# Peptides against a protein of PDB entry 3V4L: the designs that were tried, part 20

Target 1, 386 residues: chain A of PDB entry 3V4L
Amino acid sequence: GQPLAKDKVALLIGNMSYWEHPKLKAPLVDVYELTNLLRQLDFKVVSLLDLTEYEMCNAVDEFLLLLDKGVYGLLYYAGHGYENFGNSFMVPVDAPNPYRSENCLCVQNILKLMQEKETGLNVFLLDMCRKRNDYDDTIPILDALKVTANIVFGYATCQGAEAFEIQHSGLANGIFMKFLKDRLLEDKKITVLLDEVAEDMGKCHLTKGRQALEIRSSLSEKRALTDPVQGAPCSAEALVRNLQWAKAHELPESMCLKFQCGVHIQLGFAAEFSNVMIIYTSIVHKPPEIIMCDAYVTDFPLDLDIDPKHANKGTPEETGSYLVSKDLPKHCLYTRLSSLQKLKEHLIFTVCLSYQYSGLEDTVEEKQEVNVGKPLIAKLDMHRGL

## One batch from the design tools (peptide; aimed at target 1 A26 H80 C129 E165)

Design b1_p12_6_s3 (made by RFdiffusion4, then SolubleMPNN; from b1_p12_6 with R8M E9A T11D)
Fold by OpenDDE base, seed 1:
Structure b1_p12_6_s3 (fold): chain B 386 residues (1-386), chain A 12 residues (1-12)
Amino acid sequence: as target 1 above (386 residues)
Amino acid sequence: STTELVSMAADL
């Protein structure tokens, strides 16, 4: 019969906004496009941008809690990275310059922990450089991996080589994701799919002799990302996975705020990623005696590092949100919350209505506090270790 | 618009 997955879970991490290293652009689009494709494949996807070391550790721990016997686990990483002695290290955004293994996440350690979960398939897609870090002299003594015959690595580049992004008209894609996305929905053994992606990448004149896909596999079974989820009655573990994933993707409900002046504001929420939310405000009713009015959001929790200069924009694109702008209502003010993983408390903020009456020169302000609880990834309490 | 290939390497 066709192989069945007990469930399918993916963690996607895209690091771009490095503190001490060159900023990347490709991970933004690549994580978003891969998220949408894996959702079409019935994966439970957590998508995270710009994680610190601590936040990456917690994201991996939460991902490992979703894994169990016969579950398909997929880890995608796009960002800075290195490879020492066949060990791959993912570099967090807060990593020092130079970074060492103590500042980074070892992929082979994650693989060991995934093998302990008796997973049905382990897929690693590593869109990072594989150069040696000469500042890291540590040889990780990794315990011998179990012979599980269910492991697939897709490395964006060869050992000791660089990965590249293609920049065009202000957008960037990783070379690996550019070719992977065209094949990802195909009902093929995952190693055959990746081999076809490697051939497609090898035909590209831009990348020929600069970047080549490496596939490392022990996969003995014909497993595909298209393999259906087993429709057997939800085990207690499957219910927990579904609840945990649902919590990480629960948006606040849209609200209608009513001010004393008779102005009505619609407040709405959209997910760009599991840790990135757009807030949007629109005037839905204005009394005729009010000639001008605007609805601003302010007084965000300090943990979110919201710069007021980037809040309340007339377009999603002015906030840095290029991906979800087509699905958003028009004629709003938009604010992008990009660090929801940092939220320790409820998301409480102020909606400030500034308005003018006909024949009065002075602006009037009314304020309402809004509590939307913990949105998206903030429900997982990723900070419970601090 | 020129298509440019940019390295994802860190400057260590």
Scores: peptide ipSAE 0.442, ipTM 0.909, DockQ to the pose 0.811
OpenDDE base, seeds 2, 3, 4, 5: peptide ipSAE 0.440, 0.440, 0.438, 0.438; ipTM 0.907, 0.907, 0.907, 0.906

Design b1_p12_6_s4 (made by RFdiffusion4, then SolubleMPNN; from b1_p12_6, 7 letters changed)
Fold by OpenDDE base, seed 1:
Structure b1_p12_6_s4 (fold): chain B 386 residues (1-386), chain A 12 residues (1-12)
Amino acid sequence: as target 1 above (386 residues)
Amino acid sequence: MTVEIVSFAADV
């Protein structure tokens, strides 16, 4: 019979906004496009941008809690990285220059922990450089991996080589994701699918001789990303997994705020990623005696590090949100919260209504505090250890 | 339109 997955879980990490290293662009689009494709494949996807070392460790720990016997686990990483002695290291955004193994996450350590969960399939898609880091003299003595015959690595590049992005007209895509996305929905053994992606990369004049996909696999079974999820969740663990994932993707409900002046504001929320939310405000009712009226959001928790200069924009694109702008209501003010993983408390903020009456020169302000609880990834309390 | 190819290499 066709193999069945007990469940399918993916963690996608895209690091771009490095503190001490060159900034990347491609991970934004690549994580978003891969998220949408994996959702069509019935994966439970957690998508995270710009994680510190601590935040990456916690994201991996939460991902490992979703894994169990026969579950398909997929880890995608796009960012800076290196490979020493066959060990792959993902570089957090707060990594020092130079970085070392103690500042980074070892993929083979994650694989060891996934093997302890008796997973049905382990897929690693690593869109990073594989150059040696000569500042890291550590030889991690990893314990011998178990022979599980269910491991697939798709490396965006060869050992000792660089991975690249293609920038065109302000958009960027990773070379690997550009070809992977065209085949990801195909009902093929994952190693066959990746081999076809490698052929497509090899035929492209832009990538030929610059970047080549490396496939490392012990996969003995015909497993595909298209493999159906086995039935209704029958185990307590499967129910917990479904509830945990649902909590990490729960948006605040849209609300109508009523001000004393008779103005009504719609407040809405949209997810760009598991740690990135857009707040939007629109005026849905205005008394005729009010000639001008604007609704601003302010007084966010300090943990979110929100620059007021980037809040309350007339377009999603002015906030840095190019991907979800088509799904958002028009004629709003937009604010992008890009670091929801940092939120320790409830998301409490102020909606400030500024308005002017006909025949009065002075602007009037009314304020309402809004508590929306913990949105999206903030429900996982990733910071409980700090 | 110029296509630029940029490395994911860090300054290490």
Scores: peptide ipSAE 0.323, ipTM 0.847, DockQ to the pose 0.811
OpenDDE base, seeds 2, 3, 4, 5: peptide ipSAE 0.304, 0.315, 0.305, 0.311; ipTM 0.838, 0.841, 0.832, 0.841

Design b1_p12_7 (made by RFdiffusion4)
Pose (drawn by RFdiffusion4):
Structure b1_p12_7 (pose): chain A 386 residues (1-386), chain P 12 residues (1-12)
Amino acid sequence: as target 1 above (386 residues)
Amino acid sequence: SEEEMEALHSRS
């Protein structure tokens, strides 16, 4: 009568800043939006931006670790894609020009690994182009799929076609997400809902005859993204899964820093994506003997490769964050730490204080080191092992 | 509009 979910887990990857290929813009916005919608449907969501080939492989491994028998598994990719010989490929940011299947992740490979885990539902939302990579000589000769009647594909475009994004100078949106976001929360069967999305997508003027939604499904059960999760987890296996999930969305505690000069610096942290964290520095207290002072953040782990133009900015928008000043506490210095999947080490940076005493010209520098551990996805140790 | 057509980009 009623189909049930043991759990609902989602992996969303949005690639924008390609090294050898045109950079995209809508993936960040689309990924942010799909996480919020999928969380309302009670999904364990992993949101990641600008992953290399190696990094993309690890995200799949962490996602597979969160899937067991009866778990609804969902994969959303927004970025560069090509389709050769019946296989769909997601292109990582580190991809060379020209690139091959070896440089890319085959979705079919990911699907087989999910079937090995006995998942109740396999939903794939591929928001990418689907043309031939004429340079790809290799044909993977992949093993046949087990007939499981739970595979669902939401291709943003058809084979040999292109998926489009509107790059209006402001926000920038994807076409698949424009029509998906208004319908995703419906209690319809996943295949029916995706077809209703395909109708509204045809009413699109910007993309008519260039992009159409393609649905491929084997699903023989009235399963939906709104189906309920098996109430009380109470199983030992179910508990290990909730810990593994909570292990990735841990944020450092908003600490207060005391300086030898009697100045207080409030240090705040904000989550944007599992891969993205925002730090803010507020000067909470200073003694009367000091009037002039500015707090600045430096000495980040070189693995993160933090650009100075994205750090110590008056507002969060100036760092490139999707989060806005109404979401983040007012008046601090905001700094954006994207690329946490690059952190093998523990997070150590210096909160540097440049200040001046009453009646003196000289400028005094007080540097204090801060170790915040492994925030968010860095806690998963994706680089662990030999 | 013409501006929206110019702002339309494929993800390739």

Design b1_p12_7_s1 (made by RFdiffusion4, then SolubleMPNN; from b1_p12_7, 8 letters changed)
Fold by OpenDDE base, seed 1:
Structure b1_p12_7_s1 (fold): chain B 386 residues (1-386), chain A 12 residues (1-12)
Amino acid sequence: as target 1 above (386 residues)
Amino acid sequence: SAADEAALVPMS
């Protein structure tokens, strides 16, 4: 019979806004496009940008809670990284320069924990460099991995080599994602799919002799990312997994705010990633005696580190949101909340209406406080250990 | 027109 997944869960991490290292661009597009493809494959996807060491640990722990017997687990990482002695290290955005293993997440440690969950398939897609870090003399004592015959690694590059992004004048994929995205929906054994991606990458003249895909697998069964999810959740664990995933993707409901002057504002919310939300405001009703009015959002929680200079923009692109702008309402003011994983409390903020009456020179302000609870990933309370 | 030579940037 066709193999069945008990469920399918993916964690996608894209680190680009490093503090002490060169900034990347490809992880933004790569995580977004891969999220949309994995959703078409019936994966439960958590997509996270720009995580600290602590936030990456918590994201992995929450991902491991979604894993169970016969579940397909996929981890994708795009960012800085290194490989020492066959151990792959993902570099958080807050990593010092130079970084060490104590500042990074070891992929083989995550694999060990996934094997303890008796998963049906473990896929790692690592879009990072695999150069040795000569500043890290630590030899991780890896406990002996179990022989589970269900592991697949797709490395964007060979051992000791670099992975590359293509910087164009616009948004572009990394080299690995550029070829992976064209085949990811194919009903093929995952190792056969990755081998075809490797052949397609091998035709790229830009990276020829600099980057080549490496596949490492123990996969004894014909398993594909297209394998159907086994029908209705019959277990309490499957119901919990579905509820946890649903919580991490719950947007605040759009609301109509009514001001005393008779202006009505539509407040709306859109997800760019599991930790990135766009707030948008629009004037939906204005009394004729009001000649000008604008609706600003302000007074955000300090944990979100919102720069007011980047808030209340006339376009999504001016906030740094290039991917979801086509799906947003036009003629709004836009604010991008890029660090929802930092939110400890409810998202409370102020909507400020600034307006002018016909024949009055002075601007009038009205304010309303809005509480939208915990949006998206903030519902998982990734900070419960502090 | 110089084709904007796609700069390869390492993810190191």
Scores: peptide ipSAE 0.312, ipTM 0.765, DockQ to the pose 0.605
OpenDDE base, seeds 2, 3, 4, 5: peptide ipSAE 0.300, 0.299, 0.290, 0.304; ipTM 0.754, 0.754, 0.754, 0.756

Design b1_p12_7_s2 (made by RFdiffusion4, then SolubleMPNN; from b1_p12_7, 7 letters changed)
Fold by OpenDDE base, seed 1:
Structure b1_p12_7_s2 (fold): chain B 386 residues (1-386), chain A 12 residues (1-12)
Amino acid sequence: as target 1 above (386 residues)
Amino acid sequence: SEEDEKNLVPMS
């Protein structure tokens, strides 16, 4: 019969805003598009951008907590990376230059931990370079992997080769994701699907002789990303997993704020990623005696590193939010919170209403503090180890 | 295109 997944869980990491390395662009689009495709495949998806070493470790640990016997686990990474001695290293945004294995996450260590969970399928999609790092002489002594016959690696490039993105002026996919996205929904064995992606990439003139998809698998069964989830959650662990994932994706409820002047503000929230939220404000009621009014958000927690110059924009695009702008209400002020993983406390901020009465030259301000709790990924307390 | 080739950035 067709194999059933007990559940399907994916962690997607896109690192682009490196401190000491060249900035990337494709991971933004790639993580977003892959998230939407995996959701259509009934995956529970955690999508994270621009993680430090510590934040990447915690994201992997939380992902491993969602894994159990017969669960399908998918890890996608887009960013800088290297491969030494057949071990793949994902480079965090805070990695020094040069980076070493001690500053990076080893994919084979993650695989070992996934094998301990008795997963039904382990898929790694690694959109990173596989060139040797000559500054890292560390030979990782990895324990022998278990023979689970359920492992698939899709590498964006061959061993010792580079993976590339195309940095146009617009948003574009990385080369791997450009071809992967067109096939990902096909009801095929995952290794057959990736082989078709490899053939499609092989027709690209840009990658010819520079980048080729490599498939490494021990998958003995006909498993696909389309495999149905086994029906009702049969275990307490499955219920806990569903609740944990749901908490990591819970947005704050939209609020109607009422000011003393009689102005009403709608405050709304949208998720771009599991760690990226858009706040938007709109004037929903204004007394006729008030000629002008604007609602600004300010006084954010310091942990979020919010530059006021990038807050309260007239368009989502001016905040750096190009992907979800079509799904947002129009005629708002927009603020993008891009580092929700850093939030240790409740998200408390101020809504400041600036307004002017007819016949008065001076602007008046009213302020309301808003507590929205821990939004999205901030509910997982990824900081519990600091 | 020749423009795409100039805009190739390695993810190394």
Scores: peptide ipSAE 0.405, ipTM 0.892, DockQ to the pose 0.844
OpenDDE base, seeds 2, 3, 4, 5: peptide ipSAE 0.393, 0.386, 0.387, 0.395; ipTM 0.887, 0.886, 0.887, 0.888

Design b1_p12_7_s3 (made by RFdiffusion4, then SolubleMPNN; from b1_p12_7, 8 letters changed)
Fold by OpenDDE base, seed 1:
Structure b1_p12_7_s3 (fold): chain B 386 residues (1-386), chain A 12 residues (1-12)
Amino acid sequence: as target 1 above (386 residues)
Amino acid sequence: SAEDEANLVPFS
């Protein structure tokens, strides 16, 4: 019979906004497009941008809690990285220059923990460099991996080589994701799918002799990303997993705020990623005696590091939101919350209405505090250790 | 293009 997954879970990490390293662009598009493809494949996807070392550790721990016997686990990473002695290290955004193994996440350690969960399939898609880091003399003594015959690595590049993006003026995929996305929905054994991606990438004249896809697999069974999820969640663990994932993707409900002047504001929320939310405000009713009014969001929790200069924009693109702009309502003010993983408390903020009456020169302000609880990934108490 | 080659950024 066709193999069945007990469930399918993916963690996607895209690191771009490095503090001490060159900034990347492709991980934004790559994580977004891969999220949409994996959702069509019935994966439960957690998508995270720009994580610190601590936040990456917590994201991996939460991902491992979603894994169980016969579950398909997929980890995708796009960002800076290196490989020492066959160990792959993902570089967090707060990593020092030079970075070392103590500042990074070892993929083989994650694989060990996934093997302890008795997963049905372990897929790693690593869109990072595999050059040796000469500043890291640490030889990680990893315990011997179990023989589970269910591991697949798709490396964007071969050992000792680099992975690349093309930084044009526009949004573009990394080289690996550009070819992966075109085949990801195919009902093929995952190693056969990746081999076809390797052939397609091998036709790219730009990366010829610089980047080549490497497939490392112990997969003995014909497993595909298209393999159906085994029917209704029969286990208590499957119900918990479904509830935990649902909590991490729950948006605040849209609100209608009524001000004393008779102005009505619609406050709405959209998810760009599991840790990135757009807030939008629109005037839905204005009394005729009010000639001008605007609704601003302000007084955000300090943990979110919101620059007021980037808040309350006339377009989603002015906030740095290029991907979900088409799905957002028009004629709003937009604010992008890009660090929801940092939120320790409830998301409390102020909606400030500034308005003018006909025949009065002075602006009037009314304020309402809004509490939307913990949105998206902030429901996963990733900070329980700080 | 030659422009694309000049705009290659490594993930290193």
Scores: peptide ipSAE 0.403, ipTM 0.892, DockQ to the pose 0.861
OpenDDE base, seeds 2, 3, 4, 5: peptide ipSAE 0.365, 0.396, 0.380, 0.375; ipTM 0.875, 0.890, 0.883, 0.879

Design b1_p12_7_s4 (made by RFdiffusion4, then SolubleMPNN; from b1_p12_7, 7 letters changed)
Fold by OpenDDE base, seed 1:
Structure b1_p12_7_s4 (fold): chain B 386 residues (1-386), chain A 12 residues (1-12)
Amino acid sequence: as target 1 above (386 residues)
Amino acid sequence: SEELEKQLVPMS
């Protein structure tokens, strides 16, 4: 019969905003598009941008908690990386220059931990450089991997080579994701699908002789990303996994705020990623005696590192949100919270209404504090390990 | 048709 997945779980990490390394652009689009495709494949997807070493470790640990016997696990990474002695290292945004293995996450260590979970399939999609890091002479002593015959690596490039993004005047995919996305929904064995992606990428004149997809697999069974999930949650653990994932993707409910002046504000929330949320405000009712009014959000928790210069924009795009802008209501003020993984407490902030009465020169302000609890990924308390 | 100069940037 066709293989069944007990469940399907994916962790997608896109690192772009490096502190000590060149900034990337493609991981934003790549993680977003891959998230939407994997959701169509009934994956539970956690999508995270711009993680520190500590945050990446915690994201991997939370991902491993969602894995169990017969679960399909997919890890995607887009960012800086290297490969020493056949070990792949993902570079966090806070990595020093030069970085070393002690500052990075080893993919083979993650694979070891996934094998301990008796997963049905382990897929790694590594959209990073595989060049040797000559500043890291550390030979990782890896324990012998179990022979599970359920492992697939899709590397964006061959061993010792670089992976590339295409920078142009707009948003673009990395080279790997550009070809992967066109085939990802095909009902094919994952190694056959990746081989077709390799052929398509091999036709690209831009990367010819510079980047080639490498497939490393021990997959003995005909498993596909399209393999159906087993219907009813078979165990208490499957129910817990579903609840944990749902909790990490729960948005705050939209609120109607009423001010003393009689102005009503709609406060709404949208997810761009598991750690990125857009807040939007709109005036839904204004008394006729009020000629002008604006609703600003302010006083965010310090852990979120929100620059007021980037808050309360007239468009989502002015906040750096280019992907979800079509699904947002128009004529709002928009604020992008891009680091929800840093939130230790409840998201408490102030809605400030600035307004003017007809015939008064001075602006009046009213303020209302809003507590929305822990939105999205902040519900996992990724900081509880300190 | 200005061929948008597609620059390859390494993710290294």
Scores: peptide ipSAE 0.307, ipTM 0.795, DockQ to the pose 0.578
OpenDDE base, seeds 2, 3, 4, 5: peptide ipSAE 0.299, 0.298, 0.294, 0.305; ipTM 0.788, 0.795, 0.794, 0.801

Design b1_p12_8 (made by RFdiffusion4)
Pose (drawn by RFdiffusion4):
Structure b1_p12_8 (pose): chain A 386 residues (1-386), chain P 12 residues (1-12)
Amino acid sequence: as target 1 above (386 residues)
Amino acid sequence: SVPTRGVIKESA
């Protein structure tokens, strides 16, 4: 009568800043939006931006670790894609020009690994182009799929076609997400809902005849993204899964820093994506003997490769964050730490204080080191092992 | 050239 989910897990990857290929813009916004919608449907969501080939492989491994028998598994990719010989490929940011299947992730490979885990539902939302990579000589000769009647594909475009994004100077949106976001929360069967999305997508003027939604499904059960999760977890296997999930969305505690000069610096942290964290520095207290002072953040782990233009900015928008000043506490210095999947080490940076005393010209520098551990996805140790 | 995603560019 009523289909049930043991759990609902989602992996969302949005690639924008390609090294050898045109950079995209809408992936960040679309990924942010799909996480919020999928969380309302009670999904364990992993949101990641600008992953290399190696990094993309690890995200799949962490996602597979969160899937067991009866778990609804969902994969959303927004970035560069190509389709050769019946296989769909997602292109990582580190991809060379020209690139081949070896440089890319085959979705079919990911699907087989999910079937090995006995998942109740396999939903793939591929918001990417589907043309031939004429340079690809290799044909993977993949093994046949087990007939499981739970595979669902939401291709943003058809084979040999392109998926489009509107790059309006402001926000920038994807076409598939413009029509998906208004319908995703419906209690329809996943295949029916995706078809209703395909109808509204045809009413699109910007993309008519260039992009159309393609649905491929084997699903023989009235399963939906709104189906309920098996109430009390109470199983030991179910508990290990909730810990593994919580292990990735841990944020450092908002600490207060005391300086030898009697100045207090409040240090705040904000989550944007599992891959993205925002630090803010507020000067909470200073003694009367000091009037002039500015707090600035430096000495980040080189693995993160933090550009100076994205750090110590008056507002969060100036760092490139999707989060706005109404979401983040007012008046601090905001700094954006994207690329946490690059952190093998523990997070150590210096909160540097440049200040001046009453009646003196000289400028005094007081540097204090801060170790915040492994925030968010860095806690998963994706680089662990030999 | 390799395939890439389609883009609709618009100004403010």

Design b1_p12_8_s1 (made by RFdiffusion4, then SolubleMPNN; from b1_p12_8, 6 letters changed)
Fold by OpenDDE base, seed 5:
Order: sequence, then C-alpha cells, then structure tokens
Structure b1_p12_8_s1 (fold): chain B 386 residues (1-386), chain A 12 residues (1-12)
Amino acid sequence: as target 1 above (386 residues)
Amino acid sequence: SVPVPGQIKLEE
C-alpha cells in the first residue's frame, strides 16, 4: 500500500542576526518559502528566526513533543554551522567568537531523541557550512544510534566544504533552497527528490566546484513528503499534537477600538513566522470635526526589545517585513514583533490616539491598554526555567 | 576577526 504518515511535523530555524559573527540574509526567504511549501504538503510547521542557544534548545524540545510513532519529522536549519568528526553543529545567534560544541546544538543528538519517538521518517535539511572548527577540539561521545532505516540528511554542501549565500541587492534564496523549492512538491521518494536537486545544483555555474549537495540516507522504505496523513486523529496523542500545534499558530482576534472622541480604530494581527508577528492599525471611523488623527502602538513588554524608531511605520517594508506585505491591509501603521519567543507574560500594549479638532491648535491624546494574551509561539512558554 | 566556519557570501 502507499505509506501513510501518522502526522507530519516540521521545525524550521533561520539564524541571521548573529551577535559575534557575520550577518546572513538568505535564511529569511528560505524559511518563509519552505514554510509555505511544507504547509501545502500538510506539514505542521513551526518557523523560527534568530534564536539564542537556550531558545533553540526549547524549540527542539517542543518539536520533539509533537513527534510520536509513525510521525514524519523534518528539521530544517539555515545559518552558521560546522562539522567535527561527522557531527553537525548548528550555531545560535548568541554564540561567542570562536564558538565551540558547548555553545551549539548537535544534530546527531536531536536524531537520537527523534529515534526514541519511533518516528516514521526523520529528514534533516542542513543549509550550513561543514568545515571543521579548529577551535573546538572536543570529541562528543555520542551514544550509538538505533538502526531505524528511516533517516535522510540533505546537506547543502559536501563534507569539509562551505555553504554560500549569493549577495543580491534584494531578497534572494540561498543556493540550496533555490533548487529544493522547485522540486519539493514532487511525489517522489525523498532520496530521489534530493538526488534530482543535487543534479540541478550541479548544473549551476556559481556552485560548480564550490558547493555540492550531499545526501546521506538509511531509508529502506519508499517514503515521500507527499505521503498522506493518516485520517481523522483517532488517538489521544494525535488530538494533543493538533491542539499544541493550533496553540502555537493562534493569532489574536482583530479588534475594533472605540475612543471617547468617536474615532474607531481597527487593530489587526498577521503572522510572518511562528515568532514574528505584525500589528497593524487603521482608522475606520473619524468624526468630521477631527482634522488630524493618528493611532500608535506603544508600551510593549521590555522582553520584546522593541525599538520605537522601527514601530508605527507607513509600510510593512519599513518594519523589515518584505514577505507578507502583499497580504496585509493597505493604509495602516505597521509594527513588527520579531522576538515573540522572548515573551514571558501576556502581550499587553497601549494604543495611543493623537488627534486635533477643527479650530483648536492643541493635540488631544486618548489611550487604551490592549491585552491579546500569548500570541503564536509565545503560548509554548519557551522561557520556562529562567 | 577569527575566521570561523560559516556561510560565505559569494559576490557576483
């Protein structure tokens, strides 16, 4: 019969805004495009940008809670990384310079934990360098992996080589994602799909002799990313997984705020990633006696580190949101919350209405506090233990 | 800057 997945779960991490290392650009577009493709494949996708070591550990732990017997697990990582002694290390944004294994996440440790869940398929897509780190002399003593015959690694580069991003003036994919995205929806065994991606990458003049896809697999069955999810969640575990997934993707409801002056503000929310939300405000009703009227969001929780200079922009692009701008309402003020994983409490903020009456020189202000609970990934309490 | 293994920017 056709293989069935009990469920399909993906964790996508894109690290770009490194503190002590060169900043990247490609992971933004790569995580976004891969998220949309995996959603078309009926994956439950957690997409996260710019994680610290602690936040990456918690994201992996939450991903492992969604895994169970016969579930397909996919981990994608785009960022800095290295490979020592056949162990792949993902570098968090807060990693020191030089970084070592104690500052990084070992992919083979994650694989061990996925094998303990008796997963139906384990896919790792690693868009990172595989050079040796000569500043890390540690040999990780890894426990022996189980023989599960359900493992696929797609490495964006070969052993001991670099992965590259192309410097474009605009938004561009990394080299691996550029070729992967064109084939990802094909109904093929995942190792056959990746082999075709390797052939397409091998035709590119920019990568020829510099970067080549490596496929490492122990996959005895014909499994594809297109494999259908087993029907209605009949198990208590599948129901819990669906509820936990739904919690991590629940946006706040759109609100209509009414001010005493008779101005009405629409407050709306959009997800760019599981940890990135855009707030937008628009004036939906204004009395004719009010000549000027602006609605600002302010007083965000300190944990979010919101710079007021980047809040309340006339376009999504001015906030650094280039991907979802087409799907947003026009003629709003936009604010991008890029670190929702840092939210310990409810998202409480102020909507400030500044307005002027006809024939009065003085501006009047009205304020309303808004509590939207824990949006998106903030529902998973990824800060439990600080 | 210590040359740390990481994604290298290709200039076109």
Scores: peptide ipSAE 0.034, ipTM 0.722, DockQ to the pose 0.362
OpenDDE base, seeds 1, 2, 3, 4: peptide ipSAE 0.027, 0.032, 0.028, 0.028; ipTM 0.683, 0.682, 0.671, 0.674

